Peptides against a protein of PDB entry 3T7K. Designs and how they scored, part 8

Target 1, 248 residues: chain A of PDB entry 3T7K
Amino acid sequence: KAEKILARFNELPNYDLKAVCTGCFHDGFNEVDIEILNQLGIKIFDNIKETDKLNCIFAPKILRTEKFLKSLSFEPLKFALKPEFIIDLLKQIHSKKDKLSQININLFDYEINGINESIISKTKLPTKVFERANIRCINLVNDIPGGVDTIGSVLKAHGIEKINVLRSKKCTFEDIIPNDVSKQENGGIFKYVLIVTKASQVKKFTKLINDRDKNETILIVEWNWCVESIFHLNVDFTSKKNVLYQKK

## One batch from the design tools (peptide; aimed at target 1 H26)

Design b1_p10_6 (made by RFdiffusion4)
Pose (drawn by RFdiffusion4):
Structure b1_p10_6 (pose): chain A 234 residues (1-94, 102-181, 189-248), chain P 10 residues (1-10)
Amino acid sequence: KAEKILARFNELPNYDLKAVCTGCFHDGFNEVDIEILNQLGIKIFDNIKETDKLNCIFAPKILRTEKFLKSLSFEPLKFALKPEFIIDLLKQIHQININLFDYEINGINESIISKTKLPTKVFERANIRCINLVNDIPGGVDTIGSVLKAHGIEKINVLRSKKCTFEDIIPNDVIFKYVLIVTKASQVKKFTKLINDRDKNETILIVEWNWCVESIFHLNVDFTSKKNVLYQKK
Amino acid sequence: SHIDEELPET
């Protein structure tokens, strides 16, 4: 059936996209539209799996979704495209000349896309390997944790902020000895006291979740930035 | 539908 639709074309391009959509196409398309996309070398997965080697993201803009943040750890991310690409493409299908250049997500330029080819992840480059994360983090620890691990963090230690003792805190073994992601000023006081009491001479970095988000959007951890840094001892 | 949500700020 989709072949009949495509039989009217002399030649079909191979867009070679393995993509997820975020902020768009939240189920699929109709079955015909889907089979057409595959015939054009466009495959859209429901969720991100490391072994599918996704290279593309469809999104209306830069978004803070798990999918958009994780797309910045594709190996490599080749295309970050507005949904209008698929829309214009299917409109024409229903010769094919829709191109991969007229549909860039504004704010995601080549300099950033290119960093996804780097042989390291953003937090791996920053020597942030093992972190502590408060249990009450917005988005929940499972998701935030998945995003941070997708960006080079190997160990996520979750702290029940009200209950945790110093012994619960894991060092950042790879440089900050202790890295914590927190929500409340009430947590900064408790953690600096605990660590200062028990490991006075060691280094600490305490940041908000937004610090990690900015680092991912830039694919760079800027240690000279005070933005979203709640406490540091270096 | 699997509506995506942005991760909130802190």

Design b1_p10_6_s1 (made by RFdiffusion4, then SolubleMPNN; from b1_p10_6, 5 letters changed)
Fold by OpenDDE base, seed 4:
Structure b1_p10_6_s1 (fold): chain B 248 residues (1-248), chain A 10 residues (1-10)
Amino acid sequence: as target 1 above (248 residues)
Amino acid sequence: MKIDKELPDS
């Protein structure tokens, strides 16, 4: 059926998109439209797998979903597109107007606001955002909203190798893992990096660390610090936004 | 498809 629909076009674009969707197309696509999209080099996947070599995200705007956050870790993210790209594309294809010899849809007209070329260019870097920031090992409180698995998965996608889950009420100093990164000359390395949700956790962890390892560097942040770092594909250590405690 | 949950604002 898709072949018959596409036969009216003299030339078909190959968009070469391997995409996931977030915040759009909840009902999916019918079989014919999936086949049409496939013929145009657009493959939509239900979930993110590294083996699929995803290069595109469809979303109406910047979202704080697992898929959107992980899409910024694609190697590279080629396109972050509004769902209107697919909508307009399918509308043109299903249009009975005989005069359409070509599909006139430009990907660049459908870019998600706030995902600019500067962000896209950073996804071409050989390193991930937290890797560049010398954050390899973090401590994550077990009561984090969104769940440790989801948040941990996002953080790992962005270059955090080890996530230590802390049982906030029961943990001791010995449960806190150091950020095992060799001293690089040009960057502030924090020995202890923690993501927490409550002021009481800040007080607890700062005390535990300072009492046992007084001279060490500490970074305690909110989840929003990670999100902002991901959205910018850069860690700004000069910003105090979403930083709960910092000892240099 | 399941609606993707937005991760909470901390």
Scores: peptide ipSAE 0.523, ipTM 0.927, DockQ to the pose 0.829
OpenDDE base, seeds 1, 2, 3, 5: peptide ipSAE 0.520, 0.523, 0.520, 0.522; ipTM 0.926, 0.928, 0.927, 0.928

Design b1_p10_6_s2 (made by RFdiffusion4, then SolubleMPNN; from b1_p10_6, 4 letters changed)
Fold by OpenDDE base, seed 5:
Structure b1_p10_6_s2 (fold): chain B 248 residues (1-248), chain A 10 residues (1-10)
Amino acid sequence: as target 1 above (248 residues)
Amino acid sequence: SNIDKELPDS
């Protein structure tokens, strides 16, 4: 059926998209439309797997979903597109009125607002955002909203190698792991990086660290610090936004 | 499903 529908076009584009969707297409696509999209070089996956070499995300806007956040870790993310791309594409293909010899839909017309070439270009870098920021090992409180698994998976996608989950009520200094990075010249490295949810945790961890490992560098942030860093694919250490405690 | 929950605001 898809072949018959597409046969009216003299030339078919190959968009070369391997995509996931977030915040759109909740009901998925019918079989015919999936086949159509496949013939146009658009493959939509249900979940993110590294083996799929995903290069695209469909979303109505910037979202704080696991998929959206992880899409910024694609190597590279080629396109972040509004769902209207697919909608308009399928509409054009199913249209009986125009003897369209060609599909005339440009991917660049459907870019998600706020995901510009600057962001896209950073996904071509050989390093991940937290890797570039010299954040390799972090401490994550176990009571983080969204769950340590989901949050952890996002962070790992963006270059954090080790996530130590802290039992906020029971943890001791010995439970806190250092951010074991080789001192790169000119990079401010925080020995202890923690993602916390409460001011009480800040007080606890700062005390534990300062009492046992005095004068070490500490960075305690909220989850939003990570999100903002991901959305910009850059860690701004000059910003105090979402930073709960910093000791350089 | 493409229904993804937004991760909470901290």
Scores: peptide ipSAE 0.487, ipTM 0.919, DockQ to the pose 0.772
OpenDDE base, seeds 1, 2, 3, 4: peptide ipSAE 0.479, 0.457, 0.486, 0.485; ipTM 0.912, 0.886, 0.919, 0.919

Design b1_p10_6_s3 (made by RFdiffusion4, then SolubleMPNN; from b1_p10_6, 5 letters changed)
Fold by OpenDDE base, seed 5:
Structure b1_p10_6_s3 (fold): chain B 248 residues (1-248), chain A 10 residues (1-10)
Amino acid sequence: as target 1 above (248 residues)
Amino acid sequence: MNIDKELPDS
């Protein structure tokens, strides 16, 4: 069926998209449309797998979804597109009116607002955002909204190698792991990095660390600090936004 | 397609 529909075009584009969707296409696509998209070099996957070499995300806007956040870790993310790209594309293909010799849909017309070339360019960097920030090992409280698995998965996608889950009520100093990074000359390395949800946790962990490991560098942040860092593909250590405690 | 929920704000 797809071949017959596409046969009316003299030339077919190859968009070379390996994509996931978030916040759109909840009902999926019919078989014919999937075949059409496949013939146009558009492959849509249900889930993010590293083996699929995903390079695209479809979303109506910047979203704080696992898929969207992880898409910024693609190597590279080539395109972040609005779902209207697919909608308009399929509409043009199914249109009976114009014997269009060519499909005239430009990917660049469908960019998600706020995902600009600067963001896309950073996805081509050989390192991940937290890797560049010298954050390798973090402590994550077990009561984090969204769950430690999902949050941890996003963080790992962005270069955090080790996630230590802290039992916020029962943890001791010995449960807190250091951010074991080789001293790079050119960066503020925090020995202890923690993602917490409550002011009481800040008080607890700062006390535990300061009592046992005096004068060490500490960074305690909210989840939003991570999200903002991901959305910008840059960690701004000068910003106090979403930083709950910092000791340099 | 699994509805990907937005992660909560902190």
Scores: peptide ipSAE 0.472, ipTM 0.903, DockQ to the pose 0.771
OpenDDE base, seeds 1, 2, 3, 4: peptide ipSAE 0.466, 0.471, 0.468, 0.471; ipTM 0.901, 0.899, 0.902, 0.902

Design b1_p10_6_s4 (made by RFdiffusion4, then SolubleMPNN; from b1_p10_6, 4 letters changed)
Fold by OpenDDE base, seed 2:
Structure b1_p10_6_s4 (fold): chain B 248 residues (1-248), chain A 10 residues (1-10)
Amino acid sequence: as target 1 above (248 residues)
Amino acid sequence: MKIDKELPDT
């Protein structure tokens, strides 16, 4: 059926998209539309798997979903597109107007606002955002909204190798892991990096660390610090935004 | 498809 629909076009574009969707297309696509999209070089996946070499995200805007945040870790993310791209494409293809010899839809007209070329270009870097920031091992409180598994999975996609989950009420100093990074020339390495949810946790962890490991560097942040770092594909250590405690 | 939940704004 898809072949018959596409046969009216003299030339078909190959968009070369391997995409996931977030905040759109909850009902999925019918079999004919999936086949049409596949013939145009657009493959939509239900879930993110590293093996699929995903290069595109469909979303109406910047979202704080697991899929959206992970899409910024694609190697590279080629396109971040509004769902209107697919809608307009399928609409044009299903149009019975005989005069359409070509599909003329430009991907660049459907870019998600706020995902600019500067962000896309950073996804071509050989390193992940937290890797570039010398953050390899972090401590995450167990009461984090969104859950440690989801949060941890996003952080790992962005170059954090080890997530240590802290039982906030029961943890001791010995439960806190250091950020084991060899001194690279280009920046301040924090020995202890923690993501927390409450001011009481800041007080607890700062005390535990300072009492047992004096003069060490500490970074305690909110989840929003990670999200902003991901959205910009850059860690700004000069910003105090979403930083709860910093000791250099 | 499952509706993707936005992670919390903290």
Scores: peptide ipSAE 0.519, ipTM 0.928, DockQ to the pose 0.829
OpenDDE base, seeds 1, 3, 4, 5: peptide ipSAE 0.515, 0.516, 0.519, 0.517; ipTM 0.927, 0.926, 0.927, 0.928

Design b1_p10_7 (made by RFdiffusion4)
Pose (drawn by RFdiffusion4):
Structure b1_p10_7 (pose): chain A 234 residues (1-94, 102-181, 189-248), chain P 10 residues (1-10)
Amino acid sequence: KAEKILARFNELPNYDLKAVCTGCFHDGFNEVDIEILNQLGIKIFDNIKETDKLNCIFAPKILRTEKFLKSLSFEPLKFALKPEFIIDLLKQIHQININLFDYEINGINESIISKTKLPTKVFERANIRCINLVNDIPGGVDTIGSVLKAHGIEKINVLRSKKCTFEDIIPNDVIFKYVLIVTKASQVKKFTKLINDRDKNETILIVEWNWCVESIFHLNVDFTSKKNVLYQKK
Amino acid sequence: SIEEHANIPV
């Protein structure tokens, strides 16, 4: 059936996209539209799996979804495209000349896309390997944790902020000895006291979640930035 | 339509 639709075309391009959509196409398309996309070398997965080697993301704009943040750890991310690409493509299908250049997500330029080819992850480059994360983090620890691990963090230690003792805090073994991601000023006080009491001479970095998000969007941890840094001892 | 799904707030 989709072949019939495509039988009218002398030649079909191979767009060679392995993509997830975020902020769009939340189920699929109709079955015909889907089979057409495959015939054009476009495959859209429901969720991100490391071994599918996704290279594309469809999104109306830069988004803070798990999918968009994780797409910045594709190896490499080749295309970040507005949904209008698929829309214009299927409109034309129903010769093919829709191109991969008229549909960039505004704000995701080549300089950033290119950093996904780097042989390191953003937090791996920043020597942020093992972190502590408060249990009450918005988005929940499982998701935030998945995003951070997708960006080079190996150990996520979750702290029940009200209950945790110094012994629960894991060092950042790879440089900050202790790295914590927190929500409340009430947590900054508790943690600086605990660590200062027990490991006075060591280094500490306490940041908000937004610090990690900015680092991912830039694919760079800027240690000279005070934005979203709640406490540091270096 | 696919156009209606092009921009879904999250």

Design b1_p10_7_s1 (made by RFdiffusion4, then SolubleMPNN; from b1_p10_7, 5 letters changed)
Fold by OpenDDE base, seed 5:
Structure b1_p10_7_s1 (fold): chain B 248 residues (1-248), chain A 10 residues (1-10)
Amino acid sequence: as target 1 above (248 residues)
Amino acid sequence: SLEDQSDIPV
């Protein structure tokens, strides 16, 4: 059925998109439209899997969803597009009025605001954002909104290798893992990196660490610190935003 | 609409 619809075009673009959607297309696509999109080199996946080699995200705007945050870890993210790309494309294809010999939809017209070439270019880097920041092992409190699995999955997608979940009420110093990174010459390495939700946790963990491992470097941040780092694909250690405690 | 759990802001 899709072939018959597309047969009116002399030339079909190949967009070469392997995409996920977030904040749009909740009802999915009908079978015909999926077939049409597939013939145009647009494949939409329900979930992010590394094996799918995803290169695109559809979203109405920058979102704090797991899918959106993880899309910035794609290798590379080629396009972050508004859903209107698909909508306009399908409208053009289903249009009976236009004897269009060609599909005239440009991907660049549908870029998500705030995902610019500077962001896209950073997804081509051989390293992930937290890897570049010398953050390999983190401590995550178990009461994190969104859940440790989701948050942990996002963090792992962005180069954190080990996530230690801290039972905030029961944890001792021995439960806190160091950020075991080989001293790279070029950057301040924090021995202890923690993502926390409460000021009481800051007080607890700073005490535990300072009492047992005096003079070590500590970074305690909110989840928003990670989110901002992901959205910029850069960690700004000069910023105090969302930093709850820092000891250099 | 079943909000896909994947679309929940974190």
Scores: peptide ipSAE 0.414, ipTM 0.809, DockQ to the pose 0.116
OpenDDE base, seeds 1, 2, 3, 4: peptide ipSAE 0.410, 0.412, 0.411, 0.413; ipTM 0.809, 0.809, 0.808, 0.809

Design b1_p10_7_s2 (made by RFdiffusion4, then SolubleMPNN; from b1_p10_7, 4 letters changed)
Fold by OpenDDE base, seed 4:
Structure b1_p10_7_s2 (fold): chain B 248 residues (1-248), chain A 10 residues (1-10)
Amino acid sequence: as target 1 above (248 residues)
Amino acid sequence: SLEEQSDIPV
């Protein structure tokens, strides 16, 4: 069926998209439309797997979903597109009225607002955002909204190798892992990096660390600090936004 | 579903 529909076009574009969707296409696509998209070099996956070499995200705007946050870790993210790209593409293909010899849809007309070339260019870097920030090992409180698995998965996608989940009420100093990175000359390295949800956790962890390891560097942040770092593909250590405690 | 969880803002 898809072949018969596409046979009306003299030339078919190859978009070379391996994509996931978030905040759109909840009902999926019918088999014919999937086959049409496949013939145009558009493959849509349900889940993010590194083996699929994903290069595209479909979303109506910048979202704080796991899929969207992880899409910024693609190697590279080639396109961040509005769902209207697929909608308009399929409309043109299914249109019986248009004696269209060619599909006239340009990917660049459908870019998600706020995902610019500066962001795309950073996804071509050989390193991940937290790797560049010398954040390898973090401590994550177990009561984080969204859950430790989802949050941890996003953080790992962005170069955090080890996530230590802290049971906030029961943890001791010995449960807190150091950010074991080699001293680089040109970057602030924090020995202890923690993502917390409450002011009481800040008080607890700062006390535990300062009582046992007084001279060490500490960074305690909210999840929003990580989100902003991901959306910019850069860690701004000069910003105090979403930083709950910092000791240099 | 696991899919529904992937579209929840975190």
Scores: peptide ipSAE 0.405, ipTM 0.802, DockQ to the pose 0.094
OpenDDE base, seeds 1, 2, 3, 5: peptide ipSAE 0.405, 0.404, 0.405, 0.405; ipTM 0.802, 0.801, 0.803, 0.802

Design b1_p10_7_s3 (made by RFdiffusion4, then SolubleMPNN; from b1_p10_7, 4 letters changed)
Fold by OpenDDE base, seed 5:
Structure b1_p10_7_s3 (fold): chain B 248 residues (1-248), chain A 10 residues (1-10)
Amino acid sequence: as target 1 above (248 residues)
Amino acid sequence: SLEDQADIPV
């Protein structure tokens, strides 16, 4: 059926999109539309898998979803597009009135606001955002909203190799892992990096670390610190926003 | 669904 619908066009674009959707297309696509999109080089996946070599995200705006946050780790993210791209494309294709010899939909007209070329360009870097920030091993409290699996998965997508889950009520100093990064000359390395949810955790972990490993560098942040770092694909260590404790 | 969880803001 898709072939018959597309046969009216003299030339078909190949968009070369391997995409996931977030905050849109919850009902999916019908079989014909999937076939149409596939013939246009648009493949939509339900989930993010590294093997799929995803290069696109569809979303109405910047979202704090797992999919959106992980899309910024794509290698590269080529396009972050509004769902209207697909809607307008399918509308044009299904239109009987337009004796269009060609599909006239430009991807660049559908960019998600706030995902600019500066962000896209950073997805072409050989390193991930937290890797560039010398954050390899982190401690994550077990009571984090969104769950340790989701949060940990996002963090791993962005170059954190080891997520240590801290049982906030039971943890001791021995449960806290160091950020084992080889001293790169030019970057402030925090020996202990922790993502916490509560001020009581800050007090607990700062005490545990300072009592046992005095004078070591500590970074304790909220999850929002990670989110902002992901959205900018840059860690700003000069910012105190979402930093709960810092010892240099 | 697992898909629904993927669209939850974190």
Scores: peptide ipSAE 0.387, ipTM 0.792, DockQ to the pose 0.096
OpenDDE base, seeds 1, 2, 3, 4: peptide ipSAE 0.386, 0.385, 0.386, 0.387; ipTM 0.791, 0.791, 0.789, 0.792

Design b1_p10_7_s4 (made by RFdiffusion4, then SolubleMPNN; from b1_p10_7, 3 letters changed)
Fold by OpenDDE base, seed 3:
Structure b1_p10_7_s4 (fold): chain B 248 residues (1-248), chain A 10 residues (1-10)
Amino acid sequence: as target 1 above (248 residues)
Amino acid sequence: SPEEQADIPV
């Protein structure tokens, strides 16, 4: 069926998109439309897998979903597109207007607001955002909204190698892992990095660390600190936004 | 659906 629909075009574009969707296309696509998209070089996947070499995200806007946050870790993210790209493409293809020799849709007209070339260019860097920030090992409290698996998966996608889950009520100093990174000459390295949800956790962990490892550097942040860092593909250590405790 | 859960803001 798709071949018959596409046979009216003299030339078909190859968009070379390997995409996931978030906040759109919940009902999926019919078999004919999937086949059409595949013939145009558009492959939509249900889940993010590294083996699929994903390069595109479809979303109506910037979202705080696992898929959207992970899409900023693609190597590279080529396009962050509004769902209207697919909608308009399929509308043109299904249109009975005789003289469409070519599909006239430009990907750049469908960019998600706030995902600019500066963000896209950073996805071409050989390092991940937290890797560039010298954050390799973190401590994550077990009561984090969204769950440790989802949050941990996003953090790993962005270059955090080790996530230590802290049982916030029962943990001791021995349960806290150091951020083991080689001292690079130009980067402030925090020995202890923690993501917490409550002021009581800040008080607990600062006490535990300072009582046992008095002179060490500590960074305690909210999850929103990580989200902002991901959305900018840069860690701003000069900002106090979403930083709960910092000791240099 | 598992798909709806994937679209939950974190």
Scores: peptide ipSAE 0.404, ipTM 0.815, DockQ to the pose 0.105
OpenDDE base, seeds 1, 2, 4, 5: peptide ipSAE 0.403, 0.401, 0.404, 0.402; ipTM 0.819, 0.817, 0.820, 0.819

Design b1_p10_8 (made by RFdiffusion4)
Pose (drawn by RFdiffusion4):
Structure b1_p10_8 (pose): chain A 234 residues (1-94, 102-181, 189-248), chain P 10 residues (1-10)
Amino acid sequence: KAEKILARFNELPNYDLKAVCTGCFHDGFNEVDIEILNQLGIKIFDNIKETDKLNCIFAPKILRTEKFLKSLSFEPLKFALKPEFIIDLLKQIHQININLFDYEINGINESIISKTKLPTKVFERANIRCINLVNDIPGGVDTIGSVLKAHGIEKINVLRSKKCTFEDIIPNDVIFKYVLIVTKASQVKKFTKLINDRDKNETILIVEWNWCVESIFHLNVDFTSKKNVLYQKK
Amino acid sequence: LDIVEPPSFP
């Protein structure tokens, strides 16, 4: 059936996209529209799996969804495209000349896309390997944890903030000895006291979640930035 | 979060 629609075309382009959508196309399309996209070398997965080697993201803009943040750890991310690409493409299908250049997500330029080819992840490059994360983090630890691991963090230690003792805190073994992601000033005081009591001469970095988000959007951890840094001892 | 709906065509 989709072949009949496509039989009218002398030649079909191979867009070669393995993509997820975020902020768009939350189910699929109709079956015909889906089979057409495959015939054009466009495959859209429901969720991100490391072994599908996704290279594309469809999104109306830069978003803070798990999908958008994880797309910045594709190996490599080749295209970050507005949904209008698929829309214009299917409109024409129903010769094919829709291109991959008229549909960039504004704010995601080549300099950032290119960093996804780097042989390292953003937090791996920053020597942030093992972190502690408060259990009350907005978005929940499972998701935030998945995003941070997708960006080079190997160990996520979750701290019940009200209950945890110093012994629960894991060092950042790879440089900050202790890295914590927190929500409340109430937590900064508790953790600096605990660590300062028990490991006085060591280094500490305490940041908000937004510090990690900014680092991912820039694919760079800027240690000279005070933005979203709640406490540091270096 | 606003969601872009799927297109539709004849």

Design b1_p10_8_s1 (made by RFdiffusion4, then SolubleMPNN; from b1_p10_8, 3 letters changed)
Fold by OpenDDE base, seed 2:
Structure b1_p10_8_s1 (fold): chain B 248 residues (1-248), chain A 10 residues (1-10)
Amino acid sequence: as target 1 above (248 residues)
Amino acid sequence: MEIVEPPVFP
């Protein structure tokens, strides 16, 4: 059925998209439209798997979803596109009006606002954002919204190797892991990195660390610090935004 | 194809 619909075009574009969707297409696509998209080099996946070599995200805007945050870890993310790209494409293809010799849809007209070439270019870097920031091991409180597994999966996609989950009410100093990174000459390495949800945790962890490991470097942040770092594909250690405690 | 929407973070 798709072949008969596409046979009216003399030439078909190959968009070479391996995509996931977030905040759009909740009902999915019918079989004919999936086959049409496949013939145009557009493959949509339900879930992110590293083996699929995903290069595209469809979303109406920048979103704080697992899929959107992980899409910024693609190698590279080639395109971040609005769902209107697919809508307009399928609309042109299903249009019974005139022998359209060509599909005239430019991917660049459908870019997600705020995902610019500077962001896309950083996805071509050989390192991940937290790797570049010398953050290898973090402590995550167990009461984090979204859950430790989902948050942890996003952080791992962005170069955090080890996530230690702290039972915030019961944890002791011995439960806190150091950020075990070899001293590189050009970056402030924090020995303890923690993601917390409330001010009482800041007071607890700062006391535990300072009482037992005096003069060590500490970074305590909110989840929003991680999100902003991901959205910019850069950690700004000069910013105090979403930083709850810092000791250099 | 059904697309599962993941949770939105606060």
Scores: peptide ipSAE 0.055, ipTM 0.711, DockQ to the pose 0.048
OpenDDE base, seeds 1, 3, 4, 5: peptide ipSAE 0.040, 0.037, 0.040, 0.043; ipTM 0.712, 0.696, 0.714, 0.708

Design b1_p10_8_s2 (made by RFdiffusion4, then SolubleMPNN; from b1_p10_8, 3 letters changed)
Fold by OpenDDE base, seed 1:
Structure b1_p10_8_s2 (fold): chain B 248 residues (1-248), chain A 10 residues (1-10)
Amino acid sequence: as target 1 above (248 residues)
Amino acid sequence: MEIVEPPKFP
């Protein structure tokens, strides 16, 4: 059925999109439209797998979803597109009125607002955002909204190698892991990095670390610090936004 | 699943 629909076009574009969707297309696509998209080089996946070499995300806007945050770790992210791209494409393809020999849709007209070329260009870097920031090992409180698995999966996609889950009420100093990075002379390495949800956790962890390891560097942040770092594909250590405690 | 915005610290 798809072949018969596409046979009216003299030339078909190959978009070379391997995409996930977030905040759109909840009902999926019908079998004919999936086949049409496949013939145009558009493959939509339900989940993110590294083996699929994903290069695109569909979303109505910037979202704080697992899929959206992980899409900024694609190597590279080629396109971040509004769902209207697929909608308009399928409308043109199903239109009986236009004697259009060609599909006339430009991908650049459907860019998600706020995902610019500067962001896309950073996804071509050989390193991940937290790797560039010398953050390899973090401590994560077990009561984090969204759950440790989801948050941990996003952080790992962005270059965190080790996530230590802290039982906030029961943890001791010995449960806190150091950020094991080689001391580079130039700046910004924190021995202890923690993501917390409450002011009581800041007080607890600051005391535990300072009582046992008084001279060490500490960074305690909110999840929003990680989100802002991901959305910019850069860690700004000069910003105090979403930083709860910092000791250099 | 929206990653639930952590409550803003007061």
Scores: peptide ipSAE 0.034, ipTM 0.717, DockQ to the pose 0.026
OpenDDE base, seeds 2, 3, 4, 5: peptide ipSAE 0.024, 0.027, 0.028, 0.034; ipTM 0.578, 0.680, 0.676, 0.718

